# Peptides against a protein of PDB entry 9GMZ: the designs that were tried, part 111

Target 1, 343 residues: chain A of PDB entry 9GMZ
Amino acid sequence: TGFPLELLTRPATERLAYFENYTVAHPRLKEVYEILMRTIAEPAGASFIFVYGASGVGKTTLRLRVEQKLTELALPKLESDRARVPVVGIEAIAPESRYFNWKEYYTRALITLEEPLIDHKFDYGVRGISRDNFGKINVESKVVAPALRRALENALIHRHPDVFFVDEAQHFGKVASGYKLQDQLDCLKSLANMTGILHCLLGTYELLTFRNLSGQLSRRSVDIHFRRYCADSPEDVQAFKSVLLTFQQHLPLAETPNLVDHWEYFYERTLGCIGTLKDWLKRVLSDALDREATTITLKDLQKRALSVAQCQKMFKEIQEGERQLSETEADVQNLRSALGLGA

## One batch from the design tools (peptide; made by RFdiffusion4, then SolubleMPNN)

Design b2_p15_4_s1 (from b2_p15_4, 9 letters changed)
Fold by OpenDDE base, seed 5:
Structure b2_p15_4_s1 (fold): chain B 343 residues (1-343), chain A 15 residues (1-15)
Amino acid sequence: as target 1 above (343 residues)
Amino acid sequence: SRLEELEEQARRLAA
């Protein structure tokens, strides 16, 4: 089924919003979604979930869909348990300085966790944390990071989310020294352990470095690789074409554009990353709507495509990540062979 | 209400 035809008579803003909110249930997204949902439901003593993959593969879309589903599933319980928050999700901020800003992290986490409409006001026991008249958390500048951590720990315990999401979690790794990265991971581990709340870190392949640094995190973590589609796989090519077919049916334009015939060009400029594809199509759709165009053309696509240089840079980053994973798989096989378990 | 907002958030993403 395509877009609702009624959208053709609606404002450009509504048409764009429809496409922005539309999610293609493509095979890789579905697979990772199912694994993630199952792992959240049955963590089996895991304290962490790592979801890693290429930039623009769709990790944020995955997070949002999981947050939605967890919220939906929690609704019946939220009627009786007014203190509960079903899920909390934040995006890690790239540090402006050489050091990760824990104060900012704790503040953002606390603000996100403490929804304005929660009836049960919790006193965090920290001077300088208050709620405004709208129920929004205000944190005074004088509040120090250790106090914010305690407040967040108490809030997480009290609100008891099923999972705490941190998107763009590779930003934890941007500390000037590997030693500080380990300390950060230990801090996160401590937070998860003290609160009993499952943490899910989503990010680029730089998250793989986090596993290598902490052998203790590896024992209490589940890994989920969100793969891109690969042009060397006929199945992946077919899946990618199917995504293009679905997108062309859900572009709220008077004439359905033929995206599928240009699949190679779309692949060249997205590297098989569906998030990158969607963002590209959003830009092109916005331009088309602004011009009151009936369809989009190859020329319109070319105007908003990533440059070859950008694609080459992204591809190098992907290749490095995929290489690291392949080496890890080989190491596992070598370990199994060395243990006498057979390959 | 909080529940109504959460329900709306749950609906917006299901479309």
Scores: peptide ipSAE 0.169, ipTM 0.818, DockQ to the pose 0.020; fails the geometry check
Fold by OpenDDE base, seed 2:
Structure b2_p15_4_s1 (fold): chain B 343 residues (1-343), chain A 15 residues (1-15)
Amino acid sequence: as target 1 above (343 residues)
Amino acid sequence: SRLEELEEQARRLAA
C-alpha cells in the first residue's frame, strides 16, 4: 500500500512529516532488529551489545524501533511498577576536546532516564541534583563526575531498564592514546557491572577497536553487524530495488516517480545504505513540495546527491571496516585449525 | 499521566 491519498490535499509540512516518519522494513533492518530484540530478552550473561555498520546504514532507525517495541511490551508492567523505565537511549557527543566528557555523558544519561512525568521520585544521594517545577532533572555545575556516576548507578538500579542505548558510540574511541580508550572501556564495563544493566553501543566500524582492545569486554559482549546491501549479491540488489519501489510508493506526490529504473545511480550515491537513501529522498521531496511539483525528476535527484568524492571517501571507510571483520573471521578459523578443530 | 505519555511515545515511534 502506498501513502494515504488524503495527504495530497494536506500542507507540505504534513506531507514531509509523513515521509520522515515512514520506515521501510527492509531485510537487513528486520534481521538485525530480531537479533537485537532476542539478545536484549536473553543476554546470556552479556553486559554489552555492539551494533556496528556503515554510516547511514540505519542504526538510529533500528534503535528507535527497538525502543518503541520495548516500551510497548513494558506498558502493562508499568501500571504496577511506576518506578521502572523500560529503555533509555542517548547519543554520544563528539568531544570538542581530546578527552571524552564523562560529566556531560552522566548528566545526559541521568536526564534522559529521569523523565519528568515519572511518579516515583527518589533522592540521588548527591547534592546539586534537583527537579524543576516541571519535574525535569537539573544538575548544578558544581557536581563532579564521580558523584554523577553514583547518581546514574543508583538511578539505573532503581529504574532497571531492559537496555541502555548509546548511539554514535564511536565517539568514545576518538582519544589519541590506546591507554585512554582502555580506561574509557573499563569505565563503561564497570557501570554495566555495578548496575546489572545491559548496554548497547551503536556506531560505525570504529567500534571494532573496542572489541579488539579489551579481551575481557569481548567475552561479555554480543556483536551485531548491520551490513549494507552489496551490488555483487543478486539478493542484495533485489532487496535494494524493493526498498526503492517502497519509497517511490510512499512519496506523497501526485505522480509516482520512477526510482527503480535509476537503481544503479541510487546505489552509486548511497553505497547500499538505506539511511543515506532516505535522507537523500527527504531533501528532494522537500524541494519538490516547496515548488508544488507533481513529481520528482532525475535532475531533482542529481541536485541533492552526494558528490562522487564524498561517496569515494565513504566507500574507503566501509571497505576498511569490512576488511577488519573479514580478518577477524580468518583469525578465528586459524585458531580453530591450530587447535586441531576442523574448519 | 506517565503511562499515557509512554503510550503516546510508543505510538509516535510506530507512525
Scores: peptide ipSAE 0.015, ipTM 0.485, DockQ to the pose 0.019
Fold by OpenDDE base, seed 3:
Structure b2_p15_4_s1 (fold): chain B 343 residues (1-343), chain A 15 residues (1-15)
Amino acid sequence: as target 1 above (343 residues)
Amino acid sequence: SRLEELEEQARRLAA
């Protein structure tokens, strides 16, 4: 089934919004989704989940789908427990300074957790935290980071989400010193321990640095690798082509573009990352809608493609991450062999 | 209502 044909008579904004909101189910997304949902349901004493993969692989889409499902599953209980928040998700911001801005992080987390329409408004016991006329949390500039942390801890305990998501979590690692990275991890660990709330960090392969720095975090974490599609796998190529077929059917254009015939070009410029593919198609669709075009062409695709230089850079970063994982797997096998455990 | 908004959020992502 394609897009609703009625969209062809709708404004460009609605047509673009349809495509933006559309999610293609694909094997890697489904696999990681199932693992993540199972891990959230049965964390087995884990305090952290690490979801790592290439930039543009679809981690944000995964998060949003899990948030949706957790919300859906919680709805019957939320009728009686009006204080509960089923899930909370934030995006980590790259620090402008050498230091991670914990004050901003706590503020954003608190604002996101404290929904405007939530019943049972909680007094955080912190002067300078209030609700505006719309029920939105306002934090005065005078409120210090330790007070915001306490407020967030209390809010997390009271609202009791099934998981706390932090997207783009590699930004915690952009602090220049390994020492500061450890301090950040210890701070996150402390927050998870104090609240009893499971934390899920989603990010690039730079998150592997976090996993390796703390043997204590590794003991309390579950790792999930969100892999890209690989051109050397016939199954992965078929899955990628199937995604292209689905996207071409869901582009709200009068004439269905033939994306599948250009699968190699799409692969070259996305590296098998479905998020990168969707973002590319969104840009091309936006241009087509602005021109009132009936379809998109290869020339339209080429205008919005990532450059070869960008793809080469991204591919090097992916290869480094995949290599580190492969080396880790080999190290595990070597350790098992050394322990007299069969490989 | 909050529940209606959460339901709508749940629906938008399912589509």
Scores: peptide ipSAE 0.242, ipTM 0.828, DockQ to the pose 0.021; fails the geometry check
Fold by OpenDDE base, seed 4:
Structure b2_p15_4_s1 (fold): chain B 343 residues (1-343), chain A 15 residues (1-15)
Amino acid sequence: as target 1 above (343 residues)
Amino acid sequence: SRLEELEEQARRLAA
């Protein structure tokens, strides 16, 4: 089934919004979704979940779908437990300085956790944290990071989300020295331990560095690899083509574009990353709607494609991440073999 | 209400 045909008579903004909100349930997304949902339901003493994969693989889409599902599952209980937040998700910001801004992180986390419409008001016990006239949390500039941490710990305990999501979590790793990275990981670990709230860090393959640096964190973490589709796998190629077919059916245009026939070009410029593909198609759709075009052409696609240089850079980063994972898997196999455990 | 907004958010994400 394609897009609702009635959209063709609707404003360009509604047509674009439809496509933006549309999610293709592709095999890798479904697999990772199921693993993540199971892990959240049964963390088995884990304090962390690491979801790593290529930039643009669809980690944000995964997060949003899980947040949605957890919210839906919590709705019946939220009527009785007005203090509860079922899930909280933030995006980590790249530090402007060589150091991660913990004050900003805690502030953003508090603001996100303490939604304006929460009926049960909580006193954080920290001076300089208040609610505005709209119920939104306001944090005064004088509030220091340790106080914000305590406020966040108390808020997380009180609101008791099933999981705390941090997207773009590789930004925690942007520290001047490996030693400081360990301190940051220990800080995160302490927050998870003090609150009893499961943390899910989503990010690039740079998150693998966190696994290697903190042997203690690794013992309390579950790893989920969100793989891209690989052109050397016939199954992956077929899945990628199926995604293209689905997208072409859900582009709210008068004439269905033939994306599938250009699958190699789409693969070349997305590296098998569905998020990158969706973002590309969004840009092209927006342009087409602005021109009141009936369809999308190859020229329209080419105009909004990532450059070859961008793709080459992204591919190198992917290859390095995939290599590191392969080495880790090989090391486990080598260890098992050395222990006399069958491969 | 908060519940209505969460339901609406859930609906928007389900669409």
Scores: peptide ipSAE 0.068, ipTM 0.743, DockQ to the pose 0.020; fails the geometry check

Design b2_p15_4_s2 (from b2_p15_4, 10 letters changed)
Fold by OpenDDE base, seed 5:
Structure b2_p15_4_s2 (fold): chain B 343 residues (1-343), chain A 15 residues (1-15)
Amino acid sequence: as target 1 above (343 residues)
Amino acid sequence: SELEALEEQARRLAA
């Protein structure tokens, strides 16, 4: 099984778009997907789900696949409940300033939740929030963050999504000097509690700081670790090679490139992160299509690889995150032993 | 219809 051969006669833009939209199923993605879907279906009183893992592990791909599936599952129910939005997903923006911009967050959330195509218009009860002639939400500059929060709370209650996704959620942790990260978490907790909507925060290992800040959050949260593939595990190496094999079959080129034979080099420059691998291959494919090349060579790969310095930096961040999680597992064992529950 | 809008949204999420 590979790409549709008809793509070889199609424009470069269409060939690139095919690869961009292609998702490789791999063991870690499937595992996390199943856990996340089950948790959304049966949250058991949880208000938060934390999905954390390395940058480029594939968290955004996970989010998009879950959003798609939840939308598909909701379609039969939407005939009876026309006000419902089954799922909402946003990406938290890195603040240009030292402070997380809540006003921008609420605005983006409202715009995403209240798509123009929703026939049932909701009155937010906030002056300065309107819909244009195309049904797009417009938020006037005069609208303050507390008013936007109330509007979002009302919209979430009215639209009652199964889950609210926030990607790159580590950006909530960007607090200026003198402010507490706890205040940001309390704000999110209050939003979840006031709306009754389950929130799923996806991000880097910096999300672990959120878990450590409040024992109350821990009681109402589910943690999901999206692991990378590790070279010291034969099973993980085999899974990584299988992903390379699948990608080489789905690159819309006249000659299938041999990626698998270079698996060690791919691992060195991706650290076992499939998102990083896909992004690398997208860049290389784009270059190949621009040159009307029949295949991809090792030289083409080398041209678009992350530098060793970039990989070393990323690896240090991964090791710190994995260390913190390993220590937590050890702490659980120590706690069980101290409680007399045994190993 | 709102259903068609959601189907279109689902298609956009799949893209």
Scores: peptide ipSAE 0.000, ipTM 0.336, DockQ to the pose 0.017; fails the geometry check
Fold by OpenDDE base, seed 1:
Structure b2_p15_4_s2 (fold): chain B 343 residues (1-343), chain A 15 residues (1-15)
Amino acid sequence: as target 1 above (343 residues)
Amino acid sequence: SELEALEEQARRLAA
């Protein structure tokens, strides 16, 4: 149990890379992973999966692990079907303007879907989309968003991934004044319907506002709440301490730091978000390796901690999201009670 | 695989 001891003789870059690539299998990640994998395998007519939770809860880690697993499961079939891509994942970019950049979205999706190593090349039927000599997709600046959409639709149909992931999907909700958020939802819905590809949107609690605007999407969507660990739950506290114990064993340092004894401080500055915790420890590890330190101290932790003001802001955003979900759950319970369905 | 290692770690953490 712990990091490979041989890492202690390796360069700082290799030691840091080990920790960066290391993932703790904590209970909430496992739960959401199992639900997501099951839903992808059996979507039951769903066109969308919404995965929402606090910033830094670990949504990107979840996506990457699911992408890895879907790729592994598809390997035997990919040998025979060289046109197929098992999974595609992109990150939605925050618009520089108050408008979501669909042209950039379609371009990034096409580039991600069309890996250079794919032998089976097809013509997109769009002038200004080509492959270079290295097989990389090139999109000329003159190509307009509607043409890129058609190219993406054709590519998704041809490659037929089991799921299309969009991380940071709350950015679809960033529309300028006068544009309807509903139009953005209709665009995504149309893309999913035209391609027959299941879309998984991962994002913050702002994604709930986006999801709730379309009563039609709610009928064809599966919701997955990626919860943080809560200090008022003894089980969640124990899980959080276990994560700290695992991280302290996987920090490639000569002396194992005692993180568990400081669990309250770690909780205070991460709000129970494991991604935030990992990022914090990564920064502290990098500093320790730069100093050729044998261990990490509380002072080293304090130097790279989020400020109290940052934590307070993040906590307010979390509380608002959790409140909205609690109200929705109460509404479901009230509906069930009104229908004579027992709680 | 990293996933099998994760699953094994999750089993150890749940015990």
Scores: peptide ipSAE 0.016, ipTM 0.493, DockQ to the pose 0.048
Fold by OpenDDE base, seed 3:
Structure b2_p15_4_s2 (fold): chain B 343 residues (1-343), chain A 15 residues (1-15)
Amino acid sequence: as target 1 above (343 residues)
Amino acid sequence: SELEALEEQARRLAA
């Protein structure tokens, strides 16, 4: 089934919002979703989950879907435990400075944990943290990072989410020295250990550097590789075409555009990343709606496509990440062979 | 299927 036809009579803002909120189910998303949900339900002593993959593969969509499902599953329990938050998700910000801003991180986490819908005010035991008349957390400028950490630890213990999501977690690694990265990972590990809350870090292949630096995190972490679709796999190509078919049916335009016939061009400019594809189509849809166009043309697509240079850069980053993973898999096989376990 | 469940969940988000 395509988009609701009633949208054609609605404002451009509603039509765009429909497409923005629409999620295509696709095999890689399903697979990673199932693994992630199972791991959250049964962490088996893990303190961390790492979800890594190409930029624009759909990690944010995965997070949002898991957050929704965990919320849905928690509803019966939330009636009895009004203090509980089923899930918390934040996005790590690229530091403007050479240093990761822990104060901002803790503040954002606290604000997210304390959504206005929670009737039960929690005292964080920290002076300078208050709620406004709307229940929004206000943090005074005088509150220092160690105090915010204690407040977050207390909030996480009290709210007891099933998982704490950190999206764009590669931004922890952009601190210029490897030593600072280790310190940051130790801080995150300490937070997870002190609260007993499972942390899920979602990010690019730059997250792999974090695992190599912390042998201690590797023992208490689960890895989930969110792969892109590969053009050398007939199954992946078919899945990618199916996604294009679904998107063309869900573009709220008077005439259904033919995206599938241009699948190679879409693949060239998305590298098999469905998030990149969705973002591209969103931009093109926005332009079409602004012009009151009845459909999307190839020229409209070309106008909003990533440049070849951008795609080449992104592809090199993907290839390096995929190479590192392949080498790790080979190392495991070599280790197994050396141990006499057979290949 | 869990895919259908994801699609249904996607529809619920779009509603």
Scores: peptide ipSAE 0.017, ipTM 0.430, DockQ to the pose 0.045; fails the geometry check
Fold by OpenDDE base, seed 2:
Structure b2_p15_4_s2 (fold): chain B 343 residues (1-343), chain A 15 residues (1-15)
Amino acid sequence: as target 1 above (343 residues)
Amino acid sequence: SELEALEEQARRLAA
């Protein structure tokens, strides 16, 4: 089963949009999706879920699929709970300044939480928070961060989402000299505790540093490692080839390109990260559509590939993250041995 | 309605 053949007669914009919206249900994504959905349904007293993995592994795709599913599942419940928002998802922005901008974070969260089309409007109890004529929230610049926090706490309690997603959550770790990363964790912990809302932080392996700083968060957190595919695993190689096969069938081109025969080159330039692969193919597809090409060639792929230097940098970051996780497992084993519990 | 809002949200998330 490939792309709808009718797309070949459609504008380049529609053909590109089809591929952009297409998600390959690869084994690692499915596994993490199932774990995440189960954990959201039954958090067992957890206040946090940490989803960490390489840049470009597909964390944003995971988030969007979970948000979609939670929204679908909430539709029948609207008759009994009209105030409910099923899910809130934001992307953390890297601060331009040396400090994490909590005011901006709270503002973005409030804007995302309040859908303009919801009939039951919430009073935030804060001056300078209003709705425009379209029902969109407007936050005046004079509103201070503590007031925005209270507004968000009240909104989260009232709307009671199943989960609050923060993508690119490693950006919380970017604190100026003299501020403790612990203070950022304590703020997030307090927000989760005060609202009773489960928080899911998605990020790179830099999120591990953030997670490990709070022993108290660790007791109330579930960890989910979104792994890349590894070339040293025959099963992972087969899964990666299967993803390539699926993508080649879903590229809306007149002639199906042979991506699978070039799997080693794709692996070399993506490091087994499916998001990186999709982004690469999207760029190549866009170029092909602009030229009205019938297919894509190896030359087209090479033109849009990440450089070897970029891949080497990304690989070092991945290796460091994977090493930190391995050390944590070893530390647990060492602790068990020291306690006399054995291996 | 809240239903229409959530349906629209679902459509936005599916896009």
Scores: peptide ipSAE 0.000, ipTM 0.311, DockQ to the pose 0.017

